Peptides against a protein of PDB entry 6UG1. Designs and how they scored, part 277

Target 1, 304 residues: chain A of PDB entry 6UG1
Amino acid sequence: SNEERKRRKYFHMLYLVCLMVHGFIRNEWINSKRLSRKLSNLVPEKVFELLHPQKDEELPLRSTRKLLDGLKKCMELWQKHWKITKKYDNVGLYMRTWKEIEMSANNKRKFKTLKRSDFLRAVSKGHGDPDISVQGFVAMLRACNVNARLIMSCQPPDFTNMKIDTSLNGNNAYKDMVKYPIFWCEVWDKFSKKWITVDPVNLKTIEQVRLHSKLAPKGVACCERNMLRYVIAYDRKYGCRDVTRRYAQWMNSKVRKRRITKDDFGEKWFRKVITALHHRKRTKIDDYEDQYFFQRDESEGIPD
Target 2, 301 residues: chain A of PDB entry 6UG1 as posed
Amino acid sequence: SNEERKRRKYFHMLYLVCLMVHGFIRNEWINSKRLSRKLSNLVPEKVFELLHPQKDEELPLRSTRKLLDGLKKCMELWQKHWKITKKYDNEGLYMRTWKEIEMSANNKRKFKTLKRSDFLRAVSKGHGDPDISVQGFVAMLRACNVNARLIMSCQPPDFTNMKIDTSLNAYKDMVKYPIFWCEVWDKFSKKWITVDPVNLKTIEQVRLHSKLAPKGVACCERNMLRYVIAYDRKYGCRDVTRRYAQWMNSKVRKRRITKDDFGEKWFRKVITALHHRKRTKIDDYEDQYFFRRDESEGIPD

## One batch from the design tools (peptide; made by RFdiffusion4, then SolubleMPNN)

Design b2_p30_3_s4 (from b2_p30_3, 12 letters changed)
Fold by OpenDDE base, seed 1:
Structure b2_p30_3_s4 (fold): chain B 304 residues (1-304), chain A 30 residues (1-30)
Amino acid sequence: as target 1 above (304 residues)
Amino acid sequence: MDELEKKLGEYYKILKEDISKFEELMEEIL
């Protein structure tokens, strides 16, 4: 019905705000000074020096290579620190079906929220789910004075899906779900004027995204619970930015159709949400990023 | 996540009963 379409759209919007606020809160928690002091001790001086290379005036690419090597070593150090990777409870922050949402609303389950103190303890001990691990990795890089962003791929229920959901029941469903991450890291390369993508936990990869990312979900089964629609970046200065364009090859032709921003109302609303979560002034880094997104939009073209 | 799931469950009930309350909820959140 038209009413069910409106209900799903509005619930998608509400769910999206809640996810984006969750990302904001986790980004605040990883700025903990106490956690920073502990995590800085995991990084040897030689690795710190690689994270902060001098500018090579002859070949700036040499400085980028040092930074990339430093990030690789940080990823290895993080793997040594992280002792226990817990499975997600149910589906974690992956996409729920509308049937699962309805069933959850009917179940008065007492949910135990992870408190800030418990999160900080989990990161310090190296015990937690993959999301906590990624968030802790971002905290470690920030502890080393690296300009690292927390990236969140927000997975609200698909308001474009008007089907009665078939139950995604099966053991293979979890493997397909976790094949691609929900959280990852970006690091600012001051030499190339670009963001470097780092997945320290899932794919264990570092990439300089041009047109395609390895982190973009591929295949029907993987996309059932992980649709790339809202990739939100949270920086150390409480900036909030939509960086979906980086990871979406087909932003205009495919991704936009599944976003609330497909219409003017949704675009204006989503801009208000981003603005409410963006607690810093614009910087020259934002200018370079916006220029890159513009070039990506021009290169994709308008879908025929 | 769990408080979020609880809150989402409460909001889903509200939206199921009265879609107009979504506008009020959005004004409280934004």
Scores: peptide ipSAE 0.032, ipTM 0.720, DockQ to the pose 0.804
Fold by OpenDDE base, seed 5:
Structure b2_p30_3_s4 (fold): chain B 304 residues (1-304), chain A 30 residues (1-30)
Amino acid sequence: as target 1 above (304 residues)
Amino acid sequence: MDELEKKLGEYYKILKEDISKFEELMEEIL
């Protein structure tokens, strides 16, 4: 019905806000001074120096290469620190079906909210789910004065899916679900004026995204619980930015159709949500990023 | 996460009963 379509749209909007607020709160928690002091001790001086290379005036790419090597070593150090990767309880922050949402609304489950203290302890010990691990990695880079963003791929239920029952076949569902991350890191490269993508936990990759990312879900089974629609960046100064354009090869032709921002109402609403979560002034880094997004939109063109 | 699931469950009930109450709630949250 038209009512069910509206209900799913509005529930998608609410769920999206709740996810974006969750990302904001986790971004605040990883700014903990106590955690920062502990995590900085994981990074040897030689690795710290690689994270902060001098500008090579002859070839800025040499400086970028040092930064990339430093980030690679940080990923290796982080893997040594992280002792226990817990599985998600159920689906974590991956996309739920409409049926799962309805069933969850009927179940009086006692939810154990992870408190800030428990999160900080988990990161500090290296015990937790992959999301906590990524968030802790961002905290470690920030502890080393690296301009690292927490990236969250927000997975609200698909309001474009009007099927009543979207029963997902159970057997490989978890493996397919966790094949691609929900959280990752971006690091500002001051030499190339670009964000470097870092997945320290799942794919264990560093990339300079041009047209597509390795972190973008591929294949039907992986996309069932992980649809690239809302990739939100949280910086160390409580900036909040939509960075979906970086990771979406087909923003205009495919991704936009699955976003609330497909219409003017949704675009205005989503801009309000971003603005409410953006607690810093604009910087030259934002200008370079917006220029990159503009160039990517022009290069994709309007789908015929 | 779990508090979010609880809130989402409560909000889903509100949405199931009356969509207008959800519009009001969205205006309060934003």
Scores: peptide ipSAE 0.024, ipTM 0.671, DockQ to the pose 0.773
Fold by OpenDDE base, seed 4:
Structure b2_p30_3_s4 (fold): chain B 304 residues (1-304), chain A 30 residues (1-30)
Amino acid sequence: as target 1 above (304 residues)
Amino acid sequence: MDELEKKLGEYYKILKEDISKFEELMEEIL
């Protein structure tokens, strides 16, 4: 019905806000001074120097290469620190089906809130799920004075899916779900004036995204619980930005149709959410990023 | 529908006042 379509749209909006706020809270927690002091000790001076290379005036690309090598070494150090990767309880922050949501509303599962103190302890010990691990990695980079963002691929239920039964195939469902991350890192490269994408936990990859990302889900099974729609960036100064354009190859043709921002109401609403979560002034980094997004939008073109 | 719109409005108010309360809300929804 039209009513069910509206209900799913509003529930999607509510769920999206909750996810975006979760990302904001986790981004605040990883700014903990106590955690920062502990995590900075994981990074040797030689690795710190690679994270902060001098500008090569002849070939700025050499400075970028040093930064990339520093980030690679940080990933290796993080793997040594991280002792226990817990599986997600159920689906974690991956996309739920409408059926699962309806069933969960009836089952008051007491989710045990992970308190800030528990999170900080988990990161400090190297014990937690992949999301906590990524968040801790961002905290370690920030502890080394790296301009690192926490990236969250928000997975609200698909309001464009009007099927009554949205049951997923059970075979390998968890493996397909976790094939691509929900959380990752971006690092500002001051030399190339670009964000570097870092997945320290799942794919264990560093990339300079041009046209497509390795972190973008591919294949039907992987996309069932991980649809690239809302990739939100949280910086160390409590900036909040939609960075979906970086990771979406087909934003205009495919992704936009699955977003609340497909219409003017949803666009205005989503802009209000971003504005409410954006607690810093605009910077020159934002200008370079917006220019990059503009170029990516022009290069994709408008779908016919 | 109206209840979800009302809740969304309340949640937006909470977002402006105290973001920490949304973790509890996520646990109810998640």
Scores: peptide ipSAE 0.024, ipTM 0.649, DockQ to the pose 0.066; fails the geometry check
Fold by OpenDDE base, seed 2:
Structure b2_p30_3_s4 (fold): chain B 304 residues (1-304), chain A 30 residues (1-30)
Amino acid sequence: as target 1 above (304 residues)
Amino acid sequence: MDELEKKLGEYYKILKEDISKFEELMEEIL
């Protein structure tokens, strides 16, 4: 019905806000000074120097290569620190079906919330789920004065799915769900004027995204619980930015159709949400990023 | 203050205290 379509749209909007607020809160928690002091001790001086290379005036690419090597070594150090990777409880922050949402509303499950103190302890001990691990990795980089962002792929229910029964065939193995991450890291490369993508936990990869990312979900089974729609970046200064354009190869042709921003109302609403979560002034880094997104939009062209 | 900013502030407070209240909030709004 038209009513069910409206209900799913509004529920999607609310769910999206709550996910984005969750990301904001986790980004606040990883700015803990106590955690920062502990995590900085994991990084040897030689690795710190690689994270902060001098500008090579002759070949800026050499400086980028040092930074990439430093980030690789940080991933290795993080793997040594992280002792226990817990499985997600249920589906974690992956996308739920409409049926699962409706069934959960009927079953008042007392969810045990992870408190800030428990999160900080988990990161400090190296014990937690993959999301906690990624968030802790971002905290470690920030402890080393690296301009690292927490990235969250927000997975609200698909408001474009109008099926009554949205039950996934029970064979959606936990493995297919977790094949691609929900959280990752970006690091600012001051030499190339680009964000470097870092997945320290899932794919254990570093990439300089041009047209496509390895972190973008591919295949039907993986996309059922992980649709690339809202990739939100949270920086150390409480900036909040939509960075979906970086990871979406087909933003205009495919991704936009699955976003609330497909219409003017949704675009204006989503802009208000981003603005409410963006607690810093604009910087030159934002200018370079916006220029990159513009170039990516021009390069994709208008979908025929 | 935009109503959305107010609601976001309320949701932030709720979620900051207890992220499980997100699920409760999601249950209350359903």
Scores: peptide ipSAE 0.024, ipTM 0.655, DockQ to the pose 0.061

Design b2_p30_4_s1 (from b2_p30_4, 16 letters changed)
Fold by OpenDDE base, seed 5:
Structure b2_p30_4_s1 (fold): chain B 304 residues (1-304), chain A 30 residues (1-30)
Amino acid sequence: as target 1 above (304 residues)
Amino acid sequence: MSEELEGELAKLYNDFKKNFEEYKEKLENF
């Protein structure tokens, strides 16, 4: 019905705000001074030096290569630190079906609140789900004075899916779900004036995204619970930015149609949500990023 | 961690279903 379409749209909006606020809170928690002191000790001096290369005036790319090597070594150090990767309870922060949402609403499950103290302990011990692990990795890089962002791919229910039953009956549903991450890291490369993408946990990859990312879900089964629609970046200074354009090859032709920002109302609304979560002044880094997004929009063109 | 958010989202969905117009207004006026 038109009413059900309206309900799904507004519940998608509400769910999206909750996810974005969750990302904001996690970004605050990883700024813990106590955690920072502990995690900095995981990084040897030689690796710290690679994270902070001098500018090569002849070839800035040499400095970028040192940073990339430092980040690779940080991923290796993080794997040594992380002792227990827990499976997600059910689907974690992956996309739920409308039926799963309705069924969950009827279930009187006692949910355990993860307190900030429990999170900090989990990161410190290296025990937790992949999301906690990524968040802890961002904390380690920040402890090393690296300008690292927490990236969250927000997975609100698909308001464009008007099927009554959206149950997923796949035997491999968990494997397909976790094939691509929900959380990852970005690191500012001051030499190339670009964000470097780092997935320390899932794909264990570092990339300089040009047109496409390895972190973008591919294939029907993977996209059922992980639709690239709202990739939100949380920086160390409590900046909040939509970085979906980096990871979306087909932003204009495909991704926009699945976002609340497909219409002027949704665009204005989503901009307000971003603004409410953006607690810092604009910087030259934001200018370089916006210029990159502009160039990516021009290069994609208008879909025919 | 995910479970908490799942529980709060489940409660929120039930409250949203009951108070849809209020949530709509709050979301529109955000």
Scores: peptide ipSAE 0.399, ipTM 0.905, DockQ to the pose 0.894; fails the geometry check
Fold by OpenDDE base, seed 2:
Structure b2_p30_4_s1 (fold): chain B 304 residues (1-304), chain A 30 residues (1-30)
Amino acid sequence: as target 1 above (304 residues)
Amino acid sequence: MSEELEGELAKLYNDFKKNFEEYKEKLENF
C-alpha cells in the first residue's frame, strides 16, 4: 500500500538517525584519554616513526609508502593484541528485513546495554566482536596522533523493498553476512592528499581507493544484509561526513535509488542529520575530499 | 552492543507504529 511505503520510508529515516548517533557515540568513546594511554604502548617507536614520515620533497610517494608500511605493522600489532573475536549476537548491525523488525518488536527479550566502561575494558583486553576490534584499532591510531576516522556502513532496512514477507532464505549464512565489514578505518595521507582505507579485522587490507573498494559488498548473498548506501566517517574532532561516494562505484546509477537522498526532501533532510552530527569547522582536508568526490561524480557520468 | 541497539530499535519501532504522525512531523521538521 501507499501507507506501508510511507511507514517504511519514515522508519528507515528514524533507523538511519539511530545508527548514525550510535556511530557518533562510539567515536566519542574511542577518544578516551585513558584508553589512548594504554593503546599507545602497543606501538613501538620504529612503527610510530613510520606513521609520521618526513615529507620527501623529491618523491612524496616515498612518504606515503612509509605511512602504508606503518599502517601494515599497526594491523599486525593489533592482531597480536586482539585475543578473542566474538561472533555477533544475531545479525549485529547488519541489515534486518522488515519481517525481522516486526518479529523483534514483538519480542520481550531483555537486551544487555554495553556501557562505555565495558567497551573500554573490552578494547583494553582485546576481547570483543569485530566492530569493537575496528573501533579499538582506530583508537590505537589516534593514540599515535594519526588522523584516523571511524567509518560506519549504516544498514537501515530497505525502504525500497515493498514485499510483505521479506524473510531471507535460510541459506543466508553468517559467513555471507560477515564477508564484508560494517566498520572500518580511514587514515589521512597528508602527502597524497587522500584518505587511505584500512580494514584491520575482516579483510585485513589497506587500499588507496581509486574507482572501487574491496570493502564494497558484491554478490546477492552478501548484499542481502550489507547494502552500501550510507558510509559515514567520524573523525577525532567529532566531524561527521558522508563518504559513500568513495566506496560506491555506481553512486548515481544504483546507490542513490536506495537512499533517502533520491529526492530533494530526503537530500535536505539528510544534510540536516549530517550537520547535527558535525561538531567541527571545515578544514582543507574536507576541501580535498570534496574535490575527489566531485571528480568521481564527473567520471561516473550521468546514468543514461 | 549490537543487541542493545537492536532492542532499543525494536522498542522504537513499536512506539513509531503507535505515534506515526508525531514521528513523521519530528522527522520532517528535523
Scores: peptide ipSAE 0.398, ipTM 0.907, DockQ to the pose 0.895
Fold by OpenDDE base, seed 1:
Structure b2_p30_4_s1 (fold): chain B 304 residues (1-304), chain A 30 residues (1-30)
Amino acid sequence: as target 1 above (304 residues)
Amino acid sequence: MSEELEGELAKLYNDFKKNFEEYKEKLENF
């Protein structure tokens, strides 16, 4: 019905705000001074020096290469620290079907709250799900004074899916779900004036995204629970930015149609949500990023 | 952890179903 279409749209908006606030709170927990002191001790001086290379005035690319090598070594150190990767309980923060949301609402299960103290303990011990692991990796880089962002691919239910039953029952459903991450890291390269993408846990990759990311879900089965729609960046200074354009090859032609921002109302609304979560002043880093997004929009063109 | 947010989202969904017009107004005026 038209009513059900409206209900799904507004519940998608509400769910999206809850996910974005969750990302904000996790980003605050990552900034824990107590956690920072513990995680800085995981990084040897030689690796710290690679994370903070001098500017090579002749060839700035040499400085970027040192930073990339430092980030690679940090991923290796993080794998050594992380002892227990727990599976997600059910689907974690991956996309739910409308049926699963209705069934969950009927299930009076007492869900266990992960308190801030429990999160900090989990990260410190190296015990937790992949999301906690990525968040802890961002905390380690921040402890080394690296300008690292927490990235969250927000997975609200698909308000464009009007099917009543989308049962995603199958043994491979978990494998296909976790093939691509929901959380990852970005690191500012002050030499190239670009964000470096780092997935320390899932794909264990470092990339300098130009047109395409390895982190963008591919194939029908992987996209059932992980639709690239709202990639939100949370920085160490409580900045919040939509970085979906970096990871979306087809932002205008495909991704936009699945976002609340497909219409002017949704665009204005979503800008207000971002603004409410953005607790810092604009910087030259934001200018370089916006210029890159502009160039990506022009290069994609307007879909005919 | 994902369980907590799931539980709060499940409660929120039930409240949203009961109070749809109020949530709609709050979301439109955000």
Scores: peptide ipSAE 0.399, ipTM 0.907, DockQ to the pose 0.899; fails the geometry check
Fold by OpenDDE base, seed 3:
Structure b2_p30_4_s1 (fold): chain B 304 residues (1-304), chain A 30 residues (1-30)
Amino acid sequence: as target 1 above (304 residues)
Amino acid sequence: MSEELEGELAKLYNDFKKNFEEYKEKLENF
């Protein structure tokens, strides 16, 4: 019905705000001074020096290579620290079907709320789900004074899916779901003036995204629970930015159709949500990032 | 951790279903 279409749209908006606020809160938690002191001890001086290379005036690429090597070593150190990766309970923060949302709403299960103290303990011990692990990795980089962002691929229910029963095939569903991450890291390269993408946990990869990311879900089964639509970046200074354009090959032709920002109302609304979560002044880093997004929009063109 | 957010989202969905017009107005006037 038209009413059900409206309900799904508005619930998608509400769910998206909740996810974005969750990302904001996690970003605040990883700024913990107590956690920072513990995690800085995981990084030896030689690795710290690689994270903070001098500017090579002859070849700035040498400085970027040192930073990349430092980040690789940080991923290796993080793997040694992280002792227990818990599976997600059910689907974690991956996309739910409308049926699953309705069924979950009928379940009177007392959900425990993770306290900040429990999160900090989990990260400090190296015990938790992949999301906690990524968040802890961002905290470790921040503890080393690296300009690292927490990235969250927000997975609100698909308001464009009007099917009542989207039974997802159970057996392969978990493997396909977790094939691509929901959380990852970005690191500012001050030499190339670009964000470096780091997935320390899932794909264990570092990339400099030009046109395509390895973190972008591919294939029908992977996209059922992980639709790249809202990739939100949370920085150490409580900045919040939509960085979906970096990871979306087909932002204008495909991704936009699945976003609330497909219309002017949704665009204005989503800008307000971002603004409400953005607690810092604009910087030259934001200017370089916006210029990159502009160039990516021009290069994609207008969909026919 | 994800279960907890799931539970809060499930409660929120039930509240949203009951108070749809209020949530709609709040979301439109955000």
Scores: peptide ipSAE 0.400, ipTM 0.908, DockQ to the pose 0.877; fails the geometry check

